Peptides against a protein of PDB entry 5A53. Designs and how they scored, part 181

Target 1, 230 residues: chain A of PDB entry 5A53
Amino acid sequence: LVENVKQALFIPGQSCNKNLHDIMVDLSALKKPDMKRFNRKNDIHPFEDMSPLEFFSEKNDCSLMVLMTSSKKRKNNMTFIRTFGYKIYDMIELMVADNFKLLSDFKKLTFTVGLKPMFTFQGAAFDTHPVYKQIKSLFLDFFRGESTDLQDVAGLQHVISMTIQGDFQDGEPLPNVLFRVYKLKSYKSDQGGKRLPRIELVEIGPRLDFKIGRIHTPSPDMVTEAHKKP

## One batch from the design tools (peptide; made by RFdiffusion4, then SolubleMPNN)

Design b2_p23_3_s3 (from b2_p23_3, 11 letters changed)
Fold by OpenDDE base, seed 1:
Structure b2_p23_3_s3 (fold): chain B 230 residues (1-230), chain A 23 residues (1-23)
Amino acid sequence: as target 1 above (230 residues)
Amino acid sequence: SSAVEEKRKKELGFLNETEELAK
């Protein structure tokens, strides 16, 4: 089953700044060609009124949206939105920490546009905790695109690593999620006459540490409806 | 340079290639 590649819309909010714009450009480069970007600032408050996002989802035929906002309380905030039937399915605020790195901070490596990344998740909570399960689901939906059975391992150029920053107990603040992007480099190592392909991971950026903010979870009815469509 | 700023302004810039889809 070829799952249709979900299209992403990147929306600068009214409070969008240069740093968020640069982050938006770099993150959206990983979603090419399946992305659109607005250039105008839009006054959208998704946790107060979701209607503008539903309108944009329908009008742009995008089931993924990212709203870029910044305030004193929610600095460098990326609100990730998913829609189903152009209705809000879920939302999560992921605030980028100040230690972020752009693609320009790394050695420019040529990468092929449109290649599917492999994902790695580090932290048991990605499989057990509801919030981290949502994050895992979101990023897989955002970047996996069409499920091709032929993971041509030879065509695998990118790895996206997501790590929960440390352990936590019930009632503690949720640790940040560390987002890292690597390029696979194959080297021919001549060790002892056996050419073992040595694979090295080279970080290419962006580097983002996400602080978890507000969450909107889907209704049970929407979960059931979304799982009925292959 | 003005060209980098203009390219940033074009990348930042109002070419809503999606403006037709926002009206």
Scores: peptide ipSAE 0.028, ipTM 0.535, DockQ to the pose 0.019
Fold by OpenDDE base, seed 3:
Order: C-alpha cells, then structure tokens, then sequence
Structure b2_p23_3_s3 (fold): chain B 230 residues (1-230), chain A 23 residues (1-23)
C-alpha cells in the first residue's frame, strides 16, 4: 500500500515575526513539494478554539499544519497539528530557541526535491516517554515522503537527526529536542591505492533547538480509527 | 452565534492566499 504523502500547511499566526517567518520558509523547504504556506497572519489560538484549523485542513486538503506564533511566554512557537478526517488528531507546541541557524548560515548544497530523509533519533525516551513518542511519530509522519519500496541507499541524500538534550527523571522539565539536517556527501578517497567510498555528513540546516510546550493528545476513538489500515 | 462563527471561518479562509510551492 503506497501511503499518500501527507500535505503540510504553514500558517503565520497574528504574533508571527520575521524570525518565525524565516524559520517557516526554511523548514517548509524540506517538505517541498508537499507544502502550502499562507502569506497573511491569522488570529488563531489552537488550545482555545481548534475549529479554524479543522477548517483550513479541509479547505487545503492538508493533514499536517504548523502555526507560527510568538509571545513572552511562548517565544518562537511552532504549533504542530495533525488531523484525521480533517479533525484535530494531536497538537504539540515546539518553541525554537534563539540559537537557531537558517539555511543561509550553511553552505548551499543542491538537493533533489522529493527524496525521503533518513531519520535518526538519539535518546531512549523517543521510544518510552509519551511526549517524545508523539514527537518521533509527528516528525516521521511530517517528512515521510511517498513509500517507495526502494529504500535505495543510492537515493539517500538527507539525514534528519533528532536528539533529546540530556537525561531527565520523572517530574523534571522535559529536555529540548535538537533538530539537525545533514546531506550525505560521497567521496572517492584513494587510500593506499584502494578506492574506498567515504561518506561524510554535511550540516545543511536549518538548525533548531525545540523547547516542548503544550500538548493535545488524541481521543482513544481517534487513535483506533487512525490505526485502522484500510 | 453559529452564523458569526461561520462568517469568521469563511473570512479566515478567504483572507489566506495559499502559496503552493510547485515542484
């Protein structure tokens, strides 16, 4: 079953600023061609009223949305939303730390649009902790392209790395998630007359450190329906 | 009222020009 590629909609909130706009442009570039962006600011508060997002999901046929907002309490906030049947499935606030880097901060490298990134997850909590499991699921779902059975290693151009910043115990604040994007560069190295293929990872950006904010979890009924493979 | 909410939803939808980034 070729799962259809999920489409993403990027939405500037009323409090969207230049930094968030630039982050939105760069992150959305990784989702090409399966991405739409709004140009106008929208007064949306998803944790107060989800109905505008459900409307946008349906009207744009997008099961993924990212709302860009900023406040003193939630600076550089990217609210990631998933829908199922154009109804809100889950939401998570990921606030970008001030140390972010844009694509322009890195060496411009050509990449083929539409190639699936390989993901790497560093931190046991991505498999055990509910919040980090949701983040893992979200990012895999967000950047998962068309299921070509050809996981041709030959087609692997990008690696997305997600790292939990340190260990934590129950009741402690959740560590940030470090988002990094690399391009695979193959070199023919002549070492001692043997041509050994050398692969290097080159960071291409964006570089984002995500602070975890508010979360909306799906209802048990929606979980059951979303896991029903047709 | 439901009508005010529907009008607001329509206005939000109509005010958004979607830039579809082509291939």
Amino acid sequence: as target 1 above (230 residues)
Amino acid sequence: SSAVEEKRKKELGFLNETEELAK
Scores: peptide ipSAE 0.037, ipTM 0.696, DockQ to the pose 0.035
Fold by OpenDDE base, seed 2:
Order: C-alpha cells, then structure tokens, then sequence
Structure b2_p23_3_s3 (fold): chain B 230 residues (1-230), chain A 23 residues (1-23)
C-alpha cells in the first residue's frame, strides 16, 4: 500500500518577516521529507482571492499549504490551507504569540526523519466545538496523513501535544491553542532487574501558542466528496 | 557588505531558488 502522504507547501507572503521565516523553517522540518518551501515572497491574500493558492497546489502537487504573513491586525499569522482536487477545501488563520521558541532554544536531539508523530489533544472542545474540531482535523491531516493502523509503539519517537488554553463560554473569544513537540526518550536501565523501561518526554520544539483568526469552511458538497473513500 | 546583505536576502527568502515552482 503506497501511503498517500499529503505534501505540504510553505509559502512566505509579501509581509513575511525573519521571525515567521524561522518558525516556517522549524515547523517544516517536522514535515520532512513531505515538504516544499518557497524562497520567494508571494503577494497572496487568501481571503480576498484563493486562485493563486489553487494554482500552487496543482503545480506543486501539494494538498497542504501554509502561508506566512504579518500585519498590525494579524501579527505572525500562519494561514493553514487544505485543498481537495487542487481546490480550496478549508482555511484557518493561526497567529503565533510572541513567546514562541525555536528548535535552537531546546537541546538538539537527533530524530529519524519521516516517522509519524502521536497526537494528544487536551480540551473537550476539540471534539465538540466546530473551530477546534477543524484545528484537530487539520493537524492530524497535516502530520499523519491518512489514518493508518496503530503505529507500533516501538517506532514512536515524537508526540505532538495540542492544548486549549483554559475554559470558555458561548460568545467569548476562543482560547489559544498551545502547540508542543516532545521526543520519547527510552532509558535502558543498566540494572539487570525486571524494571520496566523508563520513558521520558523531552520537549524538542518548536513551541507555539496559536491565536485563532479567520476561518473558511468547506461547502457541504466538498465535505461529501472529500469523505467518499475511493 | 554586499555579500552579507545578499546572504540575509537569501536567508529571508528574497532570492528565488524555487522560481520554477512558482511559474
């Protein structure tokens, strides 16, 4: 079975800055080898005209895209885009808070490229609230691709944790989503006794707190087509 | 120096190595 792993394209927008570029480099490193990056700034405004993104999706054979932009209203904005049949399926703006940490801020650990991460989601709204359901779906799709069977725990190297920052009521601003990446470190106890292998989670970065921005949701027809298993 | 500025422009993605993929 050829795993149809979804390819991601990272696009610097016209307003892309150094911080966003560094974030783009680090986040895209987690998607290797299934990732492309543009080295040119592109004047793309996805909520005004989606056609350039559909063009890039088709030309690069990428069903996942991330546009990096920054403005006074939308600072450090990562627009995550999914396509179906090279047409826009959904979009979400996730603005990175200023407290972000890069891979260079953590202890450099070697990891095997191409291993799928395990996900953990903290917050009931990931299963009930439409916006957080979209975020959950997006990140699962972005890093796992198609749902494969239970990965052998022996092959598990990375955990991505996503946490909703606090409780909220209807009509309140949506809390941020805390994105964290951990490596599983197995310690062989040299003690020849029956001690269970100690597994520790070590944060490896990047560390990103996402403020939720604008959203584009798919049409009911596109939802139906995207869920048709071949 | 022009070389430092060019390196910074490359690092900031001002130089298109991927012009073929954007056309």
Amino acid sequence: as target 1 above (230 residues)
Amino acid sequence: SSAVEEKRKKELGFLNETEELAK
Scores: peptide ipSAE 0.030, ipTM 0.543, DockQ to the pose 0.018; fails the geometry check
Fold by OpenDDE base, seed 4:
Structure b2_p23_3_s3 (fold): chain B 230 residues (1-230), chain A 23 residues (1-23)
Amino acid sequence: as target 1 above (230 residues)
Amino acid sequence: SSAVEEKRKKELGFLNETEELAK
């Protein structure tokens, strides 16, 4: 079963600013070629009315969407949406902290477009806590392309690292998720006559610290339908 | 009304130019 690569649609909200636009451009570059962007601002409030997002999902054949909004309460807010059958499956607000770095803040490295990143997750809560499980699932789903035998042969080029910022107890605010992107660099080191391949991870950006906001979880019925293998 | 919602959906869809980033 060739699972069709999930297409992503990036949507500027009415409150989208230059910083969010720049973040959108850089994050969407990691999803090329399986990405579309809107150029115009859209007055969408997904936690009030989801119908515009369902319409965009269907019209653009995109099962992944990212809405870019900013307010006093929810600064630099990236709402990640997944659809199933063009209906909203789940949503999560991830607010980018002000310490973000763009691709331009890092040393430009050439990379092949369309290569699948490897993921690393740091923090036990990614496997135990419902919210962090959803985040893990979302990002794996978002950046997992088609496995072609050719891509496996072309080798691992990128690593996306997601880290929960510290420990937390029940009833405490959920720690931020630290999003980092690295490129694998292979060096030939001539140490002692043995050419050992040395691999180094070099950060390439963007660097995003995500504060967790509002969440919409799927109904049990939608979970059942989405996990039905055809 | 369903008609107002359909009109709003059409307007939202018409106002969006999608940049297909060329392959």
Scores: peptide ipSAE 0.036, ipTM 0.691, DockQ to the pose 0.036

Design b2_p23_3_s4 (from b2_p23_3, 10 letters changed)
Fold by OpenDDE base, seed 1:
Structure b2_p23_3_s4 (fold): chain B 230 residues (1-230), chain A 23 residues (1-23)
Amino acid sequence: as target 1 above (230 residues)
Amino acid sequence: SAAVEEKREKERGFLNETEELAK
């Protein structure tokens, strides 16, 4: 099965700082080898003009983009963009809270590049609330692509956990999404002559708490066209 | 606008500065 793996482009915005750069490097490591990064800052304001992003999507053949910006109002902002036919499909701002941890903050564990992560989602709103449904769809699309083979279970090395931070009611601010990455570590435990494989989850980073910002939702026509592709 | 196209052409030069993912 030829996996139609979506390519990601990471773009530093004009206001990109060292922290965002480091976050970008660490998060993009999970997308290797299907990732490109720009080194130069680009003056892009996606909620004002989407045309530069559509241009980058086409010229780099990337249907996924992440724009790194920071301001007083939108600190450590990662704008996740998806395109369809090199046109903007959807966008979401996810602001990284200051309590973030980089890969360097965890015990270095060797991992194989190119293995697809398993996802876990904690919170009913991931299945019911439009914004959290979009986040779930985005992250699944970003890291798994369209088709997962059964071989992905045999090669399971990483688990990405996404948790909605607490309950909320209608009209309340949307809780943060807690992004965590774990490596599966298999231990042979000899208990009573039966070697039971014990699997432990070891956090490897990055650790990101996402505050939800602005959202652009696709037009009904674009939704229909995007779902027609096999 | 011509200014947007010229900006895009300048941004084309930035497309080539993809850090080659060191294989």
Scores: peptide ipSAE 0.031, ipTM 0.652, DockQ to the pose 0.034
Fold by OpenDDE base, seed 2:
Structure b2_p23_3_s4 (fold): chain B 230 residues (1-230), chain A 23 residues (1-23)
Amino acid sequence: as target 1 above (230 residues)
Amino acid sequence: SAAVEEKREKERGFLNETEELAK
């Protein structure tokens, strides 16, 4: 089974700043080799006109896109876009809080490119609330692609943890999603003369707290079409 | 519209500026 790994395109918007660029670089590093990145700023407003994104999806053969923009209302905004048949499937704005940490803020650990991360989701809303379900689906799709089968435990290097920051009630603002990346580090512990394999999680970055912004949801017809296994 | 096509052509120029993933 040829893993049809979804390709990601990272797009600097017109309002992209240095912080967003750095975040883009670090986040895209986790998607290597299955990512492309634009260097020039693009005047794209996806919630006003989606056509440029559909064009980029088709021309780059990327079903995943991330648009980097920043404004007073939407500071450090990463718009995550998925396409189906090069048409917009869904979009979500995830604004990075100012407390972010880059890979450079952590101990540099060597990693193998192309290893799929394991995901952990903390918060019941990831399974029940439409927005958090979309986020869960998006990130799983973004980093794992379609064929999740044989993650050989031997190939597990990274854990991505996504946590909903606290409880919320209906009508309240949606809590942030805490994005954390860990590397599995195997240690031989010499405890008591028996070398027990010990696995520790070491945070490697980036550390991102996502504030949820605007969302575009697919039409029911597009949902049905996208779930049709070829 | 011609303006949309022209915008798309200008945007095509950005396709070639995909940073080659520095090997």
Scores: peptide ipSAE 0.040, ipTM 0.685, DockQ to the pose 0.034
Fold by OpenDDE base, seed 4:
Structure b2_p23_3_s4 (fold): chain B 230 residues (1-230), chain A 23 residues (1-23)
Amino acid sequence: as target 1 above (230 residues)
Amino acid sequence: SAAVEEKREKERGFLNETEELAK
C-alpha cells in the first residue's frame, strides 16, 4: 500500500523573523522527508486573500502549509492551512509564546527520519469543542497521515503530546495548547535478575505553547467531499 | 504551461526557492 502521506510546505511570510525561522526549521524536521521549505519571504495575507496559498498548494503538490508571520498583534504566528483538491479546506492561526524551546535547548538525540509519532491529547475539549477538534484533526493529519497500519507500533520512536492549558467555560478565551515532543528511550533494568524493559520519555523539543488566533472553517460541501473516500 | 505559471509567479511576487532538504 503506497501510503498517501500528506506533504507539507513551510512558507516564511514577509514579517518572518529569526525566532520564527528557527521554530520553522525545528518543527519541519519532525515532518521529514515529507516537507518543503521556502527560503524567500512571501507577502501573503491568508485571511484577506487565500488565492496565493491555493496556487502554492497546487504548484508544490502540498495539501499542508504553514505560513510564518509576526506582528505586534500576532507575534510568532504560525498559520496552519489544509487544502483539498488544492482549495483551502481550513486555516488556523497558532501563535508561539515567548517561552519556546528549540531542539538546541535539549540534548541531541539520534532521530530516524520517517518514523511516525504517537500522539497524546490531554483535555476533554479535544473531543467536544469545535476549535480543539480542528486542532486535533490538523495535527493528526500533519504528522500521521491517513492510514496508521499496525506496523507503526513496532517503529515507535517519539511521542507528540498536546495539552489544553487549563479548564475554560463558554465565552472565555480559549486556553493555549501545549505542544511537547518526547523520544522513547528503552532501558534494560536489571532489577532482581528479571530484565524488565523500562521505557522512559525524554523531551527532545521543540517546546511550543500555542495561543489560538483566527480560524477559517470548511464549507459543509467541502467537508462532505473530503470525507468521501473514493 | 510552465511559462504561464512563471508569469503568474512574477506578477504575484511569489518566486520561491525551495530549500533542498539535506538528506
Scores: peptide ipSAE 0.028, ipTM 0.622, DockQ to the pose 0.034
Fold by OpenDDE base, seed 5:
Structure b2_p23_3_s4 (fold): chain B 230 residues (1-230), chain A 23 residues (1-23)
Amino acid sequence: as target 1 above (230 residues)
Amino acid sequence: SAAVEEKREKERGFLNETEELAK
């Protein structure tokens, strides 16, 4: 089943600042060409009223949205929203820690736009804990392009690594998710007259540590409908 | 309300910078 590539809409909230704008630009660059970005600030409070987001989803034909807001309580907050049939499916607040790095903080490497990243997930909770399962699902949905069976191995340029920052027990605060982006650099190493293919991972940014905030989970009915294979 | 929809539709017109970033 070739699923259509999900389009993403990046929305500056009313409290969007320069840092969030820069983060938005860098993160959205990884979603090209399947990305739209608003330039104007929008007064949206998704946990109070979801209707504006449903409207934007429908009008822009985007099933993925990211709202950029910042407050004292929720600094550098990226609210990730998914819709199904232009209705809110789920939402999660991911607050970017102050130690973030932009693409400009790394060695500029040329990359081809539109190549699908490979994902790596570090931490058992990505498969067992509901919140981390949602994060895993979200990021896979967000950055998976067209499911072509031919993952042309020749087209693998990027690796997105997501790591749960440490172990946690039940009832403890959820550890941050460390988001890292690497480029695969293939080069022929001449070691002793044998040209061996060598692959190196080079961090390209952005570097984001996500603190988990509020979550909206889908209704059981929406889960069932969203997983119906046509 | 129709006024809210019209405002939101005008906000759609600001999508134009996304085309320059795809080049």
Scores: peptide ipSAE 0.032, ipTM 0.664, DockQ to the pose 0.036

Design b2_p23_4_s1 (from b2_p23_4, 10 letters changed)
Fold by OpenDDE base, seed 5:
Structure b2_p23_4_s1 (fold): chain B 230 residues (1-230), chain A 23 residues (1-23)
Amino acid sequence: as target 1 above (230 residues)
Amino acid sequence: MEVKSGTLPEEKKEVKEFFEKLE
């Protein structure tokens, strides 16, 4: 079963600012061609009323949404939403720290549109902690969709690295997730007549440090339905 | 202003090692 590549909808909220717009443009560039963006601001409060997002999911045939909002308490907030059957499956607020870098801050490198990035996850909590498991699942769904086959490896151009910033104990604030994007460069190093493939990673952006905010988890029934392979 | 790769040397190492295992 070829799982259809999930389409993403980027939505400027009413409080969307220039920085969030620029971040939205750069992050959505990694999702091309499977991305739509609204040009108008929409007054949406997903943790108060989810109905507008379900409407947009259905109307645009998008199972992924990103709402861009900013406030004093939730500055540079990207709410990532997944739907199943156009109903809200899960939501997570990821607030971009002020130290972000845009694609324009890096050396422009040519890349082929439509190649799936590989992911690397640094931190044991991505496999053990419920919140970081959700983040891992979300980003894999968002950018890869299907399992990487050998052809995807042969065409590998981009790596998305996600790192948990430091250790934490139960009851402590959850560390930020460091989002980094690299272009893979293969060099043939001639060392002593054996061409050893040398791989270099070049950061291409955007660079985002995500602070974790509010979370909506799916109901047990929705989890069961979403995992039913047709 | 060369944006020094804000990637910790460790992150680059882990990513590199991951790819070296795939080739």
Scores: peptide ipSAE 0.136, ipTM 0.671, DockQ to the pose 0.015
Fold by OpenDDE base, seed 1:
Structure b2_p23_4_s1 (fold): chain B 230 residues (1-230), chain A 23 residues (1-23)
Amino acid sequence: as target 1 above (230 residues)
Amino acid sequence: MEVKSGTLPEEKKEVKEFFEKLE
């Protein structure tokens, strides 16, 4: 089964700045070779008019899009968009906190392009809370695709960790999601004749703390259509 | 200089334990 790897389009918005551009470059490097980046800024306001994104989805054959914008209210905002049949399925704003780290801030490690990351999710809300369930679904869809073959585990070189920053109650502001990328180093530890696999995790970047912004949820009809496996 | 992971030691532990269980 040839996994239909979803293509991602990274779009600088009109308000895209150098920091967002650098974040875009680094995050998109994890999606290589299955990504495109626009070099020109585009004036897109997805929560006001979704039609430009649908047009770009179709024109570029990309079912994943990331719009990079920044304002006083929504600084370092990455709007993640998924399309189905080139129509908007869902959207979520994830604002990168100022404490971000780029790949250049970490030790350069050899990285094989095209290997799928493993994901880890920390926080029960990823399985129970609608917003965090959407985030989990989005990132899995964005980087991993639909199938996990056992071969993907054998070729595992890196892990994306997503952590909900702290506990929260109903009606409270949603905690940030901590995005971390680690390279996996496996060592054979010979402890007492039992080869215990020793795994070391080395952070490789980028490091992003996401503040959750606006969300667009799919219509029930579109959910039904998107779950229809051909 | 080991870039101290901005990930809490607990997160690294959980991630490590997850992988140790998969092998």
Scores: peptide ipSAE 0.084, ipTM 0.640, DockQ to the pose 0.015
Fold by OpenDDE base, seed 2:
Structure b2_p23_4_s1 (fold): chain B 230 residues (1-230), chain A 23 residues (1-23)
Amino acid sequence: as target 1 above (230 residues)
Amino acid sequence: MEVKSGTLPEEKKEVKEFFEKLE
């Protein structure tokens, strides 16, 4: 089965700054080779008019988009967009907190481009709460795609960890999602003559704490169509 | 300077244990 890997388009908004650009570069490195970036800023306001994004989706054949914007209200905002049939399926604003770390802040490790990450999700809300379910679905769709062959496990070099920062109740502000990337190091530990596989996780970056912003959810009709396997 | 992992030690342990069970 030719894995139909979803292509991602990274779009600098008009308010894109150096920090957002650097974050975009580092995050998009994890999506290589299935990634495009615009070099020019585009004045796009997806929650006001989605039509420019639909146009870019179609023209670039990208079902995943990330819009980089920053304002006082929405600092370091990464709007993640998915399309279905080049129409907006869903959107979510994820604002990167100021404590972010770039790949340059970590020890450079050898990385093979094109290997799919494994995901780990920490927090029950990823399976129960609609917003966190959407985030889980989005990131799985963004970096892993729908099909995982056994070969992907054999080539596993890195893990993306997503953690909900603390507990919350209904009506409270949604906790941040802590995005972390680790490289797996397998060691054979000789403990007492039994070679136990020892795995160590080394953070490789980027390190991003996502504050949840605005969300657009798909229409029930679009959900039904998107789940129809061709 | 080892960049201290930004995840709680517990999260690393869970992730580690998950992968150790897959091998």
Scores: peptide ipSAE 0.114, ipTM 0.669, DockQ to the pose 0.014
Fold by OpenDDE base, seed 4:
Structure b2_p23_4_s1 (fold): chain B 230 residues (1-230), chain A 23 residues (1-23)
Amino acid sequence: as target 1 above (230 residues)
Amino acid sequence: MEVKSGTLPEEKKEVKEFFEKLE
């Protein structure tokens, strides 16, 4: 069974700055080898005209895209786009808070490129609230892909943790999503003849706090088509 | 400079407990 790993395209927008570029580089490193990056800035406004993104999806054979833009209203904005049949399925703006950390801010740890991370989601809203359900779905699609083979567990090196920052009520602003990446370290502890596996988590970066922005949801027809297993 | 984990101690605990259950 050929794993249909979704390819990602990272696109610097016209307003892409150094910080966004660095974030793009670090986040895209987690998607290697299934990632492309544009070197040139592109003047794309996805909530005004989606046609350029559909064109790039088709031309690059990428069903995942990330547009890097920044404005006064939407600082450090990562627009995550999914396509189906090279048409826009959904979009979400995730703005990176200023407290971000890059891979260079952490201890460099050797890792194998191309290993799929495990995910952990903290917060009931990831299963109940439409926006957080979309975020969960998006990140699973982005980094995990379709197949969870038991072999992937044996090679587990990385964990992506996503946490909703606090509780919220109806009508309140949606809390940020805390994105964290850990490396798993297994130690054999010889305590009293019972080898208890000791697992340690080491944060490796990047560290991103996502503020939720604008969302484009798929049409009911597109949902139906995308859920049709071939 | 050891970057302090930006995860709450509780989040780290939950993540650890998740993996300890998988072994």
Scores: peptide ipSAE 0.061, ipTM 0.619, DockQ to the pose 0.015

